# Designs tried in a protein design run: peptides against a protein of PDB entry 4DOW. Part 95

Target 1, 157 residues: chain A of PDB entry 4DOW
Amino acid sequence: TFSWVGRPLPNRKQFQQMYREICMKINDGSEIHIKVGQFVLIQGEDNKKPYVAKLIELFQNGAEVPPKKCARVQWFVRFLEIPVSKRHLLGRSPPAQEIFWYDCSDWDNKINVETIIGPVQVVALAPEEVIPVDQKSEETLFVKLSWNKKDFAPLPP

## One batch from the design tools (peptide; made by RFdiffusion4, then SolubleMPNN)

Design b2_p22_8_s1 (from b2_p22_8, 8 letters changed)
Fold by OpenDDE base, seed 2:
Structure b2_p22_8_s1 (fold): chain B 157 residues (1-157), chain A 22 residues (1-22)
Amino acid sequence: as target 1 above (157 residues)
Amino acid sequence: FERNESEEVKKEVKKFEEERKK
């Protein structure tokens, strides 16, 4: 179950109410608050790892019947999501914790918040920085590069 | 959940198909 936290933000969109924060109620009754700017895991296809995304906007879409709680996201991709024929372009074998900024507009970046599994920690690193592999960082994902379906590049500013 | 094509791409595809019919 998802519910808005706080009052709608000022905006000029007729059919959209924007928010800074949403509350996710979990099976055990506990609540997790997720804010714009944080990273989330989104349910993927069966037997596949969840998608990773950064929340850019949280909004209620009043144009739909009934109104839907939605988010606009910046997509990330895991290495295994990249076509096999293009993986060699990275020039190295990345650790499982590495993800890539998806620098394309061919995917819909609007989601229903019901697809969100929960928050995840994502840390941006410089190319020369080593991704730590210890117990404390097991659930942390790291991003160094972007992927635009053609090649890898440094992260956008 | 599966990531779908953006509305921009859908519009481009539609435009392309319409041009092919001319």
Scores: peptide ipSAE 0.163, ipTM 0.685, DockQ to the pose 0.049
Fold by OpenDDE base, seed 4:
Structure b2_p22_8_s1 (fold): chain B 157 residues (1-157), chain A 22 residues (1-22)
Amino acid sequence: as target 1 above (157 residues)
Amino acid sequence: FERNESEEVKKEVKKFEEERKK
């Protein structure tokens, strides 16, 4: 269950109420607050690792009936989401914790918050920085590069 | 959940298809 936290942000978008924070109530009854700018795991297909995205906007879409709680996101991709024929372009075998900034606009960046599994920690690193691979940071994802469907590149500014 | 084509791309494709039909 998801509910808005706080008052709607001032905006001029018709049929949209924007928020900074949303509350996710999980099975044990506890609550997790997710804010704009944080990263989330989004449920994909069954038996596949969740998608990773950065929350850009949180809004209630009044144009839908009934109104839907939505988010605008910046997509990331896991290495396994990269086409097999293109994976060699990375020039290395990335750790499982590495994700890539998706630098394309061909995907819908609006999601229903109901697809959010929960927050996730994503750390941006310089190319020369080593990704920690230990149990303590197993839940943390790391991003060094972008992927634009053609090649890998340095992260966008 | 699956990532769908963006509305921007859909519009671009639609525009292209319309122009091609002329």
Scores: peptide ipSAE 0.165, ipTM 0.687, DockQ to the pose 0.047
Fold by OpenDDE base, seed 3:
Structure b2_p22_8_s1 (fold): chain B 157 residues (1-157), chain A 22 residues (1-22)
Amino acid sequence: as target 1 above (157 residues)
Amino acid sequence: FERNESEEVKKEVKKFEEERKK
């Protein structure tokens, strides 16, 4: 179950109410608060690792009946989501914790918040920085590069 | 959940296919 936290933000969109934070109530009754700017895991296909995205906007879409709680996201991709024929372009074997900024507009960046599994920690690193791989950091994801379906590039500023 | 194509891309593909038929 998802519910808005706080009052709607001022905006001029007649059919959208913007928010900074949403509350996710999980099965045990505990609550997790997720804010704009944080990273989330989104439920993928069966037997697939969840998608990774950064929350850009949280909004209620009043144009839908009934209104739906939605988010605008910046997508990230895991290495295994990149086509096999293009993986060699990285020039190295990335650790499982590495993700890539998806620098394309061919995907819909609107999601229903119901697809959110929970928050995840994502750390931006310089290319020369080493990704720590230990039990303490296994849940943390790291991003160094972007992927635009053609090649890898330095992370956007 | 599957990431869907953007509406922009869908429109572009449709336009491209229509132009190819001319």
Scores: peptide ipSAE 0.162, ipTM 0.687, DockQ to the pose 0.051
Fold by OpenDDE base, seed 5:
Structure b2_p22_8_s1 (fold): chain B 157 residues (1-157), chain A 22 residues (1-22)
Amino acid sequence: as target 1 above (157 residues)
Amino acid sequence: FERNESEEVKKEVKKFEEERKK
């Protein structure tokens, strides 16, 4: 179950009410609050690792019937989502915790919040920084580079 | 859930199909 937190933000979109924060109810009764700017795991295909995305906008879409709680996201990709023929362009074997900023506009950036599994920690690193691989950081993802379907590049500003 | 094509791509495809009709 998802519910809005706080008042709608001012905006000019006729059928959309924007928010800064949403509350997700967990089965044990606990609540997790997710804000714009945070990172989330999104349910993907069965037996596949969840997608990773950064929330850039939270809104209720009144144009849909029934109205849906939605988010706009910046997509990230896991290394295994990169085409096999292009993986060599990285020039190294990344750890499982590394993800890449998806620098393309060919994907729909709108999601239903119901697809969100939960929050995830994503840390941006400089190219020279080493990704720590220990038990405590197993759930933390790291991003150093972007992927634009052609090559890997430094992160966008 | 699967990531779908953006609205921009949809518009470009539609425009292409319309131009092909000429």
Scores: peptide ipSAE 0.164, ipTM 0.681, DockQ to the pose 0.047

Design b2_p22_8_s2 (from b2_p22_8, 8 letters changed)
Fold by OpenDDE base, seed 3:
Structure b2_p22_8_s2 (fold): chain B 157 residues (1-157), chain A 22 residues (1-22)
Amino acid sequence: as target 1 above (157 residues)
Amino acid sequence: FERNKSEEVKKIVKELEEKRKK
């Protein structure tokens, strides 16, 4: 179950109400609050790892009946989501915790909040920095580069 | 060591998926 937290933010869009925070209720009765700017795991296909995304906007789509809770996201891509024929362009074997900023506009960046599994920690690193391997970082994902379907590049500013 | 990290992440994700309520 997903519920908005707080009142709608001021916006000029007629058919949507924007929010800063959403509450996800889980089966054990506990609640997880997710805010704009945080990173989340999105439900993937069968037997696939979840997608990774940064929440850019949270909004209720008033054009639908009933209104639908949605999010606008910045996608990240896992190494194994990159076509096999292009993986060599990275020039190295990335650790399992590395993800890449998806620098393309061909993907729909609107999602149903019901596809959100939960929050995840993502840390940006410089290309020359080493991914930490301590226990605290085991569940953390790291991003060094972007992927634009043609090549890897430094992260956008 | 890397396997352990990966397995821990998998466990966390699985737990979240099982607990998620629409």
Scores: peptide ipSAE 0.041, ipTM 0.601, DockQ to the pose 0.042; fails the geometry check
Fold by OpenDDE base, seed 1:
Structure b2_p22_8_s2 (fold): chain B 157 residues (1-157), chain A 22 residues (1-22)
Amino acid sequence: as target 1 above (157 residues)
Amino acid sequence: FERNKSEEVKKIVKELEEKRKK
């Protein structure tokens, strides 16, 4: 179960109420609060592994009947999700913890919050920085570069 | 395509999925 936390934020979008935070209630009774700007794992489509995304907006879509709790996200991709023919463009073998900022608009960036599995830690690094692979950071994902379906590039601002 | 996640991330995902959303 998902429920909004706090009052709607001011916005000028018709039929849309924006929020800063949402509460995810789990079957064991515990609650996880997720805020705009955090990173989440999203249920994969067609038996794919969960996607990684940054929450950009949380909103209730009043244009739908009944209204839906939604989010806009910035997608990330894993190295193995990149076509085999283009993987060489990275010029290195990335660690399993590395993800890439998906710099394309061909993916729908609107999701239902019910597809959110939970939060995940994502840290941005400069290209020259080494990704730590020690035990303390095993649960953390790292992003250095963007991928635009053509090549890798430094992270966008 | 398969995703190359760390083992710890996989464990977290599994735990969250098992708890399910209420």
Scores: peptide ipSAE 0.043, ipTM 0.650, DockQ to the pose 0.043; fails the geometry check
Fold by OpenDDE base, seed 4:
Order: C-alpha cells, then structure tokens, then sequence
Structure b2_p22_8_s2 (fold): chain B 157 residues (1-157), chain A 22 residues (1-22)
C-alpha cells in the first residue's frame, strides 16, 4: 500500500497533485518513506532483476480513472540490460553494482508507484574512483557513466 | 529491456506488488 505523506505541493498542473514524499507499507507492517530525489528499485519483468530509477516527481494523476499515484523518474540501466553486441564499448568488465545513467528519451519516464519495490542507495562516482565491492556495500549501486544506446559517456551534468 | 510496458504488463506488476505490500 502506498499513501502520500504531507499535503500536495503548490503547482498548476491540471489533473496532477504533486507530493514530496510517499509512504509504502510493506507486508510486515513496517513503513518506508520515499522522497523525490531518492533512488528506487522498480519491479522488472518476470524473472528479471529490478530496474533502477531516480524519483524526479511524485504525483497523483487525476486524469486516470481511478486516479493513480505516479512518479516521473530518471532511468538507470544495468549492464546486463545493455545489448550484448554493445557491451564491449565499455572497455571493461563492470562490477555487478555498477549501473548507468540512461541518457535517452525513448523510454517512458512515468511509472506507477505500485511498481516500486523499495528504496536503494545509488552513489555517483567519478570515472577514476574505485567502486567498492564488499559485503557492506553490496547493497549500494554505483554510477559512473551514462548510456545512450550508442555509447558510454561521462555522466550528464 | 523495454521500459515502455503495456497496460497488461503494468497490471501484472501491480498484482505482484500487492502480494508484498499492504
């Protein structure tokens, strides 16, 4: 179950009420609060690893019937999501914790919050920085580069 | 992988998530 935290933010968007924070109540009864700007895991396809996204906006979409709780996101892509034929362009074998900023506009960046599995920690690193791969940091994902379906590049500003 | 999911896929995802979330 997802519920909005706080009152809607001031905005002029028709059919949309924007929020800063949402609460997800998980099966054990605990609650997790997720805010705009945080990173989340999104339910993947069957038998697929979750997608990774940064929350840009949280809003209730009143244009839908019934209204739905939605988010606009910046997508990230896992290395294994990149076509096999292009993975060599990275020039290295990335650790499993590395993700890439998806720098393309062909993907729908609107999601239903119901697809959110939970929050995840994502840390941006400079290309020369080492990605720590240890048990204590295994839950953390790291991003150093962008992927635009053609090549890898430094992170966008 | 495709991010542009059909409504059917979205429905399936919703159902799956409801199993884990209140």
Amino acid sequence: as target 1 above (157 residues)
Amino acid sequence: FERNKSEEVKKIVKELEEKRKK
Scores: peptide ipSAE 0.028, ipTM 0.587, DockQ to the pose 0.098; fails the geometry check
Fold by OpenDDE base, seed 2:
Structure b2_p22_8_s2 (fold): chain B 157 residues (1-157), chain A 22 residues (1-22)
Amino acid sequence: as target 1 above (157 residues)
Amino acid sequence: FERNKSEEVKKIVKELEEKRKK
């Protein structure tokens, strides 16, 4: 179950109400609050690992019947999601914790909030920085580069 | 509370990963 937290933000879009925060009620009855700007795991396809995304907007789409709770996201891509024929362009074997900023507009960046699994920690690093492998960083994902379906590039500022 | 959230997420992710391994 998902519910909005707080009042709608000022918005000029006729059929959309924007919010800063949403509450996710999970199986044990506890609640997880997720805010715009945080990173989340999104349910993947059948037998696929969850997708990683940054929340850009939270909004209720009133144009649908019934209204749907939605989010606009910035996608990240896992190395194994990149086509095999292009993986060599990285020039190295990345650790499992590394993800890449998806720098393309061909993917739909609107999701239903019910596909959100939960929050995840993502840390941006410089290309020369080493990804920690200690127990403390085990749950953390790291991003150094972007991927635009053609090549890898430094992260946007 | 934060740890409990993390454990719940891990549980869900693990379930999905197990389905993938099948």
Scores: peptide ipSAE 0.026, ipTM 0.602, DockQ to the pose 0.063

Design b2_p22_8_s3 (from b2_p22_8, 9 letters changed)
Fold by OpenDDE base, seed 3:
Structure b2_p22_8_s3 (fold): chain B 157 residues (1-157), chain A 22 residues (1-22)
Amino acid sequence: as target 1 above (157 residues)
Amino acid sequence: FERNKSEEVKEEVKKFEEELKK
């Protein structure tokens, strides 16, 4: 289950209440707090790794009946999400921990918070930096480049 | 969960399908 943390932020949108933080209750009764600006894993298709996204906004959509808890996200893509015919454009074999900033508008960036699995650590690296692969960093994802469905490019600021 | 296409893309697809019927 998901519940808002804190009071709604000042907002001019009449049908949306914006929040800074949401609480996710896990099956064991523990609670995880997720804030705007953090990265999350989102439930993917069956037998596939979860999607990766950065939370940009958290809001309750009052236009829906009943109101829904939603998030606006910046999508990231895993290498395996890139079409096979275009993977060669990277010019290297990326480690499993590498993800790419999705620089395209063809996907809806609004999600229901119920699709969130949990938080994940994402670290931005310079192109020349090596992605560390050890037990301590295995759960950490790394991003160096963006992908716009045509080519790879340096990360946006 | 599957990522949904943006409304812009949905509209483009709709227009394309309508043009094919002409």
Scores: peptide ipSAE 0.228, ipTM 0.698, DockQ to the pose 0.054
Fold by OpenDDE base, seed 2:
Structure b2_p22_8_s3 (fold): chain B 157 residues (1-157), chain A 22 residues (1-22)
Amino acid sequence: as target 1 above (157 residues)
Amino acid sequence: FERNKSEEVKEEVKKFEEELKK
């Protein structure tokens, strides 16, 4: 179950109410608050790892019947999501914790919040920085580069 | 859940398919 936290932000979109924060109620009764700017895991395809995304906007879409709680996201991709024929362009074997900023507009960046599994920690690193493998960072994902379906590049500023 | 194509791509595909029918 998802519910809005706080009052809607002022905006001029007649069919959309924007929010800064949403509350996710888990099966055990606990609640997790997720804010714009945080990173989340989104339910992937069957038998595949969840997608990773950064929350850009949280909004209720009043144009839908019934109204839906939605999010606009910046997509990230795991190395295994990159076509096999192009993986060599990275020039190295990335650790499992590395993800890439998806620098394309061919995917819809609007999602239903019901697809969100939960928050995840993502840390941006410089290309020369080493991804830690210790237990403290086991659940943390790291991003150094972007992927635009053609090549890898430095992260957008 | 599977990520959907953007509306821009959907429109491009639609235009391409319409051109093929001509």
Scores: peptide ipSAE 0.229, ipTM 0.697, DockQ to the pose 0.052
Fold by OpenDDE base, seed 1:
Structure b2_p22_8_s3 (fold): chain B 157 residues (1-157), chain A 22 residues (1-22)
Amino acid sequence: as target 1 above (157 residues)
Amino acid sequence: FERNKSEEVKEEVKKFEEELKK
């Protein structure tokens, strides 16, 4: 269950009410607040790991009937989401915690918030920084590079 | 959930299909 937190933000988009924060109620009754700018796990395809995305906007889409709680996201990709034929372009075997900034516009970046599994910690690192793989960082994801379907590149500013 | 094509891509596909019909 998802519910808006706080008052709508001022915006000029027709049929949209913008928000900064949403509350996610878990089955056990606990609540998690997710804010714009945070990273989330999104339910993936069957038998696949969840997608990773950064929340850019939270909004209620009044153009739909009934209105839907939506988010606009910046997609990230896991190494296993990259085509097998292009994985060699990385030049190394990445740890399981590494993800990549998806630098393409071919995917719809609007989602229904109901697809969100929960928040996740993502840390940006410089290329020379080592990704920690110890037990303390098992739940943290790390990003060093972008992927544009052609090659890997340094992170965008 | 499966990522969908962006509106940009959808429009490109639409234009291409329209050109093929001419």
Scores: peptide ipSAE 0.227, ipTM 0.696, DockQ to the pose 0.050
Fold by OpenDDE base, seed 5:
Structure b2_p22_8_s3 (fold): chain B 157 residues (1-157), chain A 22 residues (1-22)
Amino acid sequence: as target 1 above (157 residues)
Amino acid sequence: FERNKSEEVKEEVKKFEEELKK
């Protein structure tokens, strides 16, 4: 169950009420608050790891009937989501914790918040920084590069 | 859940399909 936190932000977008934060109720009754700018795991295909995305907007989409709680996201991709024929372009074998900023517009960046599994920690690193692989960082994802379906590149600003 | 194609891609696909009919 998802519910808005706080008052809607002023905006000029018709049929959209924007928010900074949403509350996710978990099975045990506890609540997790997710804010714009945080990273989330999104339910993916069956038997696959969830998608990773950064929340850039939270909004109620009044154009839908009934209105839907939605988010706009910046997609990230896991290494295994990159076509096999292109993986060699990385020039290294990435750890399982590495993800890549998806620098393409071929995917819809709007999601329903119901697809969100929960928050996840994502840390941006410089190319020379080593991704820590230990028990303490097992749940943390790391991003060094972007992927634009053609090549890997430094992260955008 | 699967990521959906953007509206831009949908329009490109539509244009391509129209060209195939010529």
Scores: peptide ipSAE 0.228, ipTM 0.697, DockQ to the pose 0.051

Design b2_p22_8_s4 (from b2_p22_8, 7 letters changed)
Fold by OpenDDE base, seed 1:
Structure b2_p22_8_s4 (fold): chain B 157 residues (1-157), chain A 22 residues (1-22)
Amino acid sequence: as target 1 above (157 residues)
Amino acid sequence: FERNKSKEVKEEVKKLEEERKK
């Protein structure tokens, strides 16, 4: 269950009410607050790991009937989401925690918030920094590079 | 959940299809 937190933000987009924060209620009754700018796991395809995305906007889409709670996201990709034929372009075997900034516009970046599994910690690192693989960082994802379907590149500013 | 094609891509595909029919 998802519910808005706080008052709608001022915006000029027709049929949209913008928000900064949403509350996710878990089955056990606990609540998690997710804010714009945080990273989330999104339910993936069957037998696949969840997608990773950064929340850019939270909004209620009044153009739909009934209105839907939505988010606009910046997509990230896991290494295994990259085509097999292009994985060699990385030049190394990445740790499981590494993800990549998806630098393409071919995917719809609007999602229904109900697809969100929960928040996740993502840390940006410089290319020379080592990704920690110890137990303390098992749940943290790391991003060093972008992927544009052609090659890997340094992170966008 | 499966990522869908963006609006931009959808419009591009539509344009190409219309041009093909002409």
Scores: peptide ipSAE 0.220, ipTM 0.696, DockQ to the pose 0.049
Fold by OpenDDE base, seed 5:
Structure b2_p22_8_s4 (fold): chain B 157 residues (1-157), chain A 22 residues (1-22)
Amino acid sequence: as target 1 above (157 residues)
Amino acid sequence: FERNKSKEVKEEVKKLEEERKK
């Protein structure tokens, strides 16, 4: 169950009420608050790891009937989501915790918040920084590069 | 859940399909 936190932000977008924060109720009754700018795991295909995305906007989409709680996201991709024929372009074998900024517009960046599994920690690193692989960082994802379906590149600003 | 194609891509595909019919 998802519910808005706080008052809607002033905006000029028709049929959209924007928010900074949403509350996710978990099965045990506890609540997790997710804010714009945080990273989330999104339910993916069957038997696959969840998608990773950064929340850019949280909004109620009044154009839908009934209105839907939605988010605009910046997609990230896991290494295994990159076509096999292109993986060699990385020039290294990435750890399982590495993800890549998806620098393409071919995907819809709007999601329903119901697809969100929960928040996840994502840390941006410089290319020369080593991704820590220990028990303490097992749940943390790391991003060094972007992927634009053609090549890997430094992270965008 | 699968990521959906953007509106831009959908429009491009539609345009290409229309051109193919000419």
Scores: peptide ipSAE 0.220, ipTM 0.696, DockQ to the pose 0.051
Fold by OpenDDE base, seed 3:
Structure b2_p22_8_s4 (fold): chain B 157 residues (1-157), chain A 22 residues (1-22)
Amino acid sequence: as target 1 above (157 residues)
Amino acid sequence: FERNKSKEVKEEVKKLEEERKK
């Protein structure tokens, strides 16, 4: 289950209440707080790794009946999400921990918070930096480049 | 969960389908 943390932020949108933080209750009764600006894993298709996204906004959509808890996200893509025919454009074999900033508008960036699995650590690296692969960093994802469905490019600022 | 196409893409696809029927 998901519940808002804190009071709604000042907002001019009449049908949306914006928040900075949401609480996710886990099956064991523990609670995880997720904030705007953090990265999350989102439930993917069957037998596939979860999607990765950065939370840009958290809001309750009052236009829906009943109101829904939603998030606006910046999508990231895993290497395996890139079409096979275009993977060669990277010019290297990336480690499993590498993800890419999705620089395209063809996907809806609004999600229901119920699709969120949990938080994940994402670290931005310079192109020349090596992605560490050890037990401590195995759960951490790394991003160096963006992908716009045509080519790879340096990360946006 | 599957990522949904943006409204812009949905409208573009609809337009293309209508044009093919003409």
Scores: peptide ipSAE 0.218, ipTM 0.695, DockQ to the pose 0.053
Fold by OpenDDE base, seed 2:
Structure b2_p22_8_s4 (fold): chain B 157 residues (1-157), chain A 22 residues (1-22)
Amino acid sequence: as target 1 above (157 residues)
Amino acid sequence: FERNKSKEVKEEVKKLEEERKK
């Protein structure tokens, strides 16, 4: 179950109410608050790892019947999501914790919040920085580069 | 859940399909 936290932000979109924060109620009764700017895991395809995304906007879409709680996201991709024929362009074997900024507009960046599994920690690193493998960072994902379906590049500023 | 194509891509595909039918 998802519910809005706080009052809607002022905006001029007649069919959309924007929010800064949403509350996710888990099966055990606990609640997790997720804010704009945080990273989340989104339910992936069957038998595949969840997608990773950064929350850009949280909004209720009043144009839908019934109204839906939605989010606009910046997509990230795991190395295994990149076509096999292009993986060599990275020039190295990335650790499992590495993800890439998806620098394309061919995917819909609007999601239903019901697809969110939960928050995840993502840390941006410089290309020369080493991804830690210790237990404290086991659940943390790291991003160094972007992927635009053609090549890898430094992260957008 | 599977990520869907953007509206822009969907419109482009639609245009290409219409051109092929002409």
Scores: peptide ipSAE 0.212, ipTM 0.691, DockQ to the pose 0.051

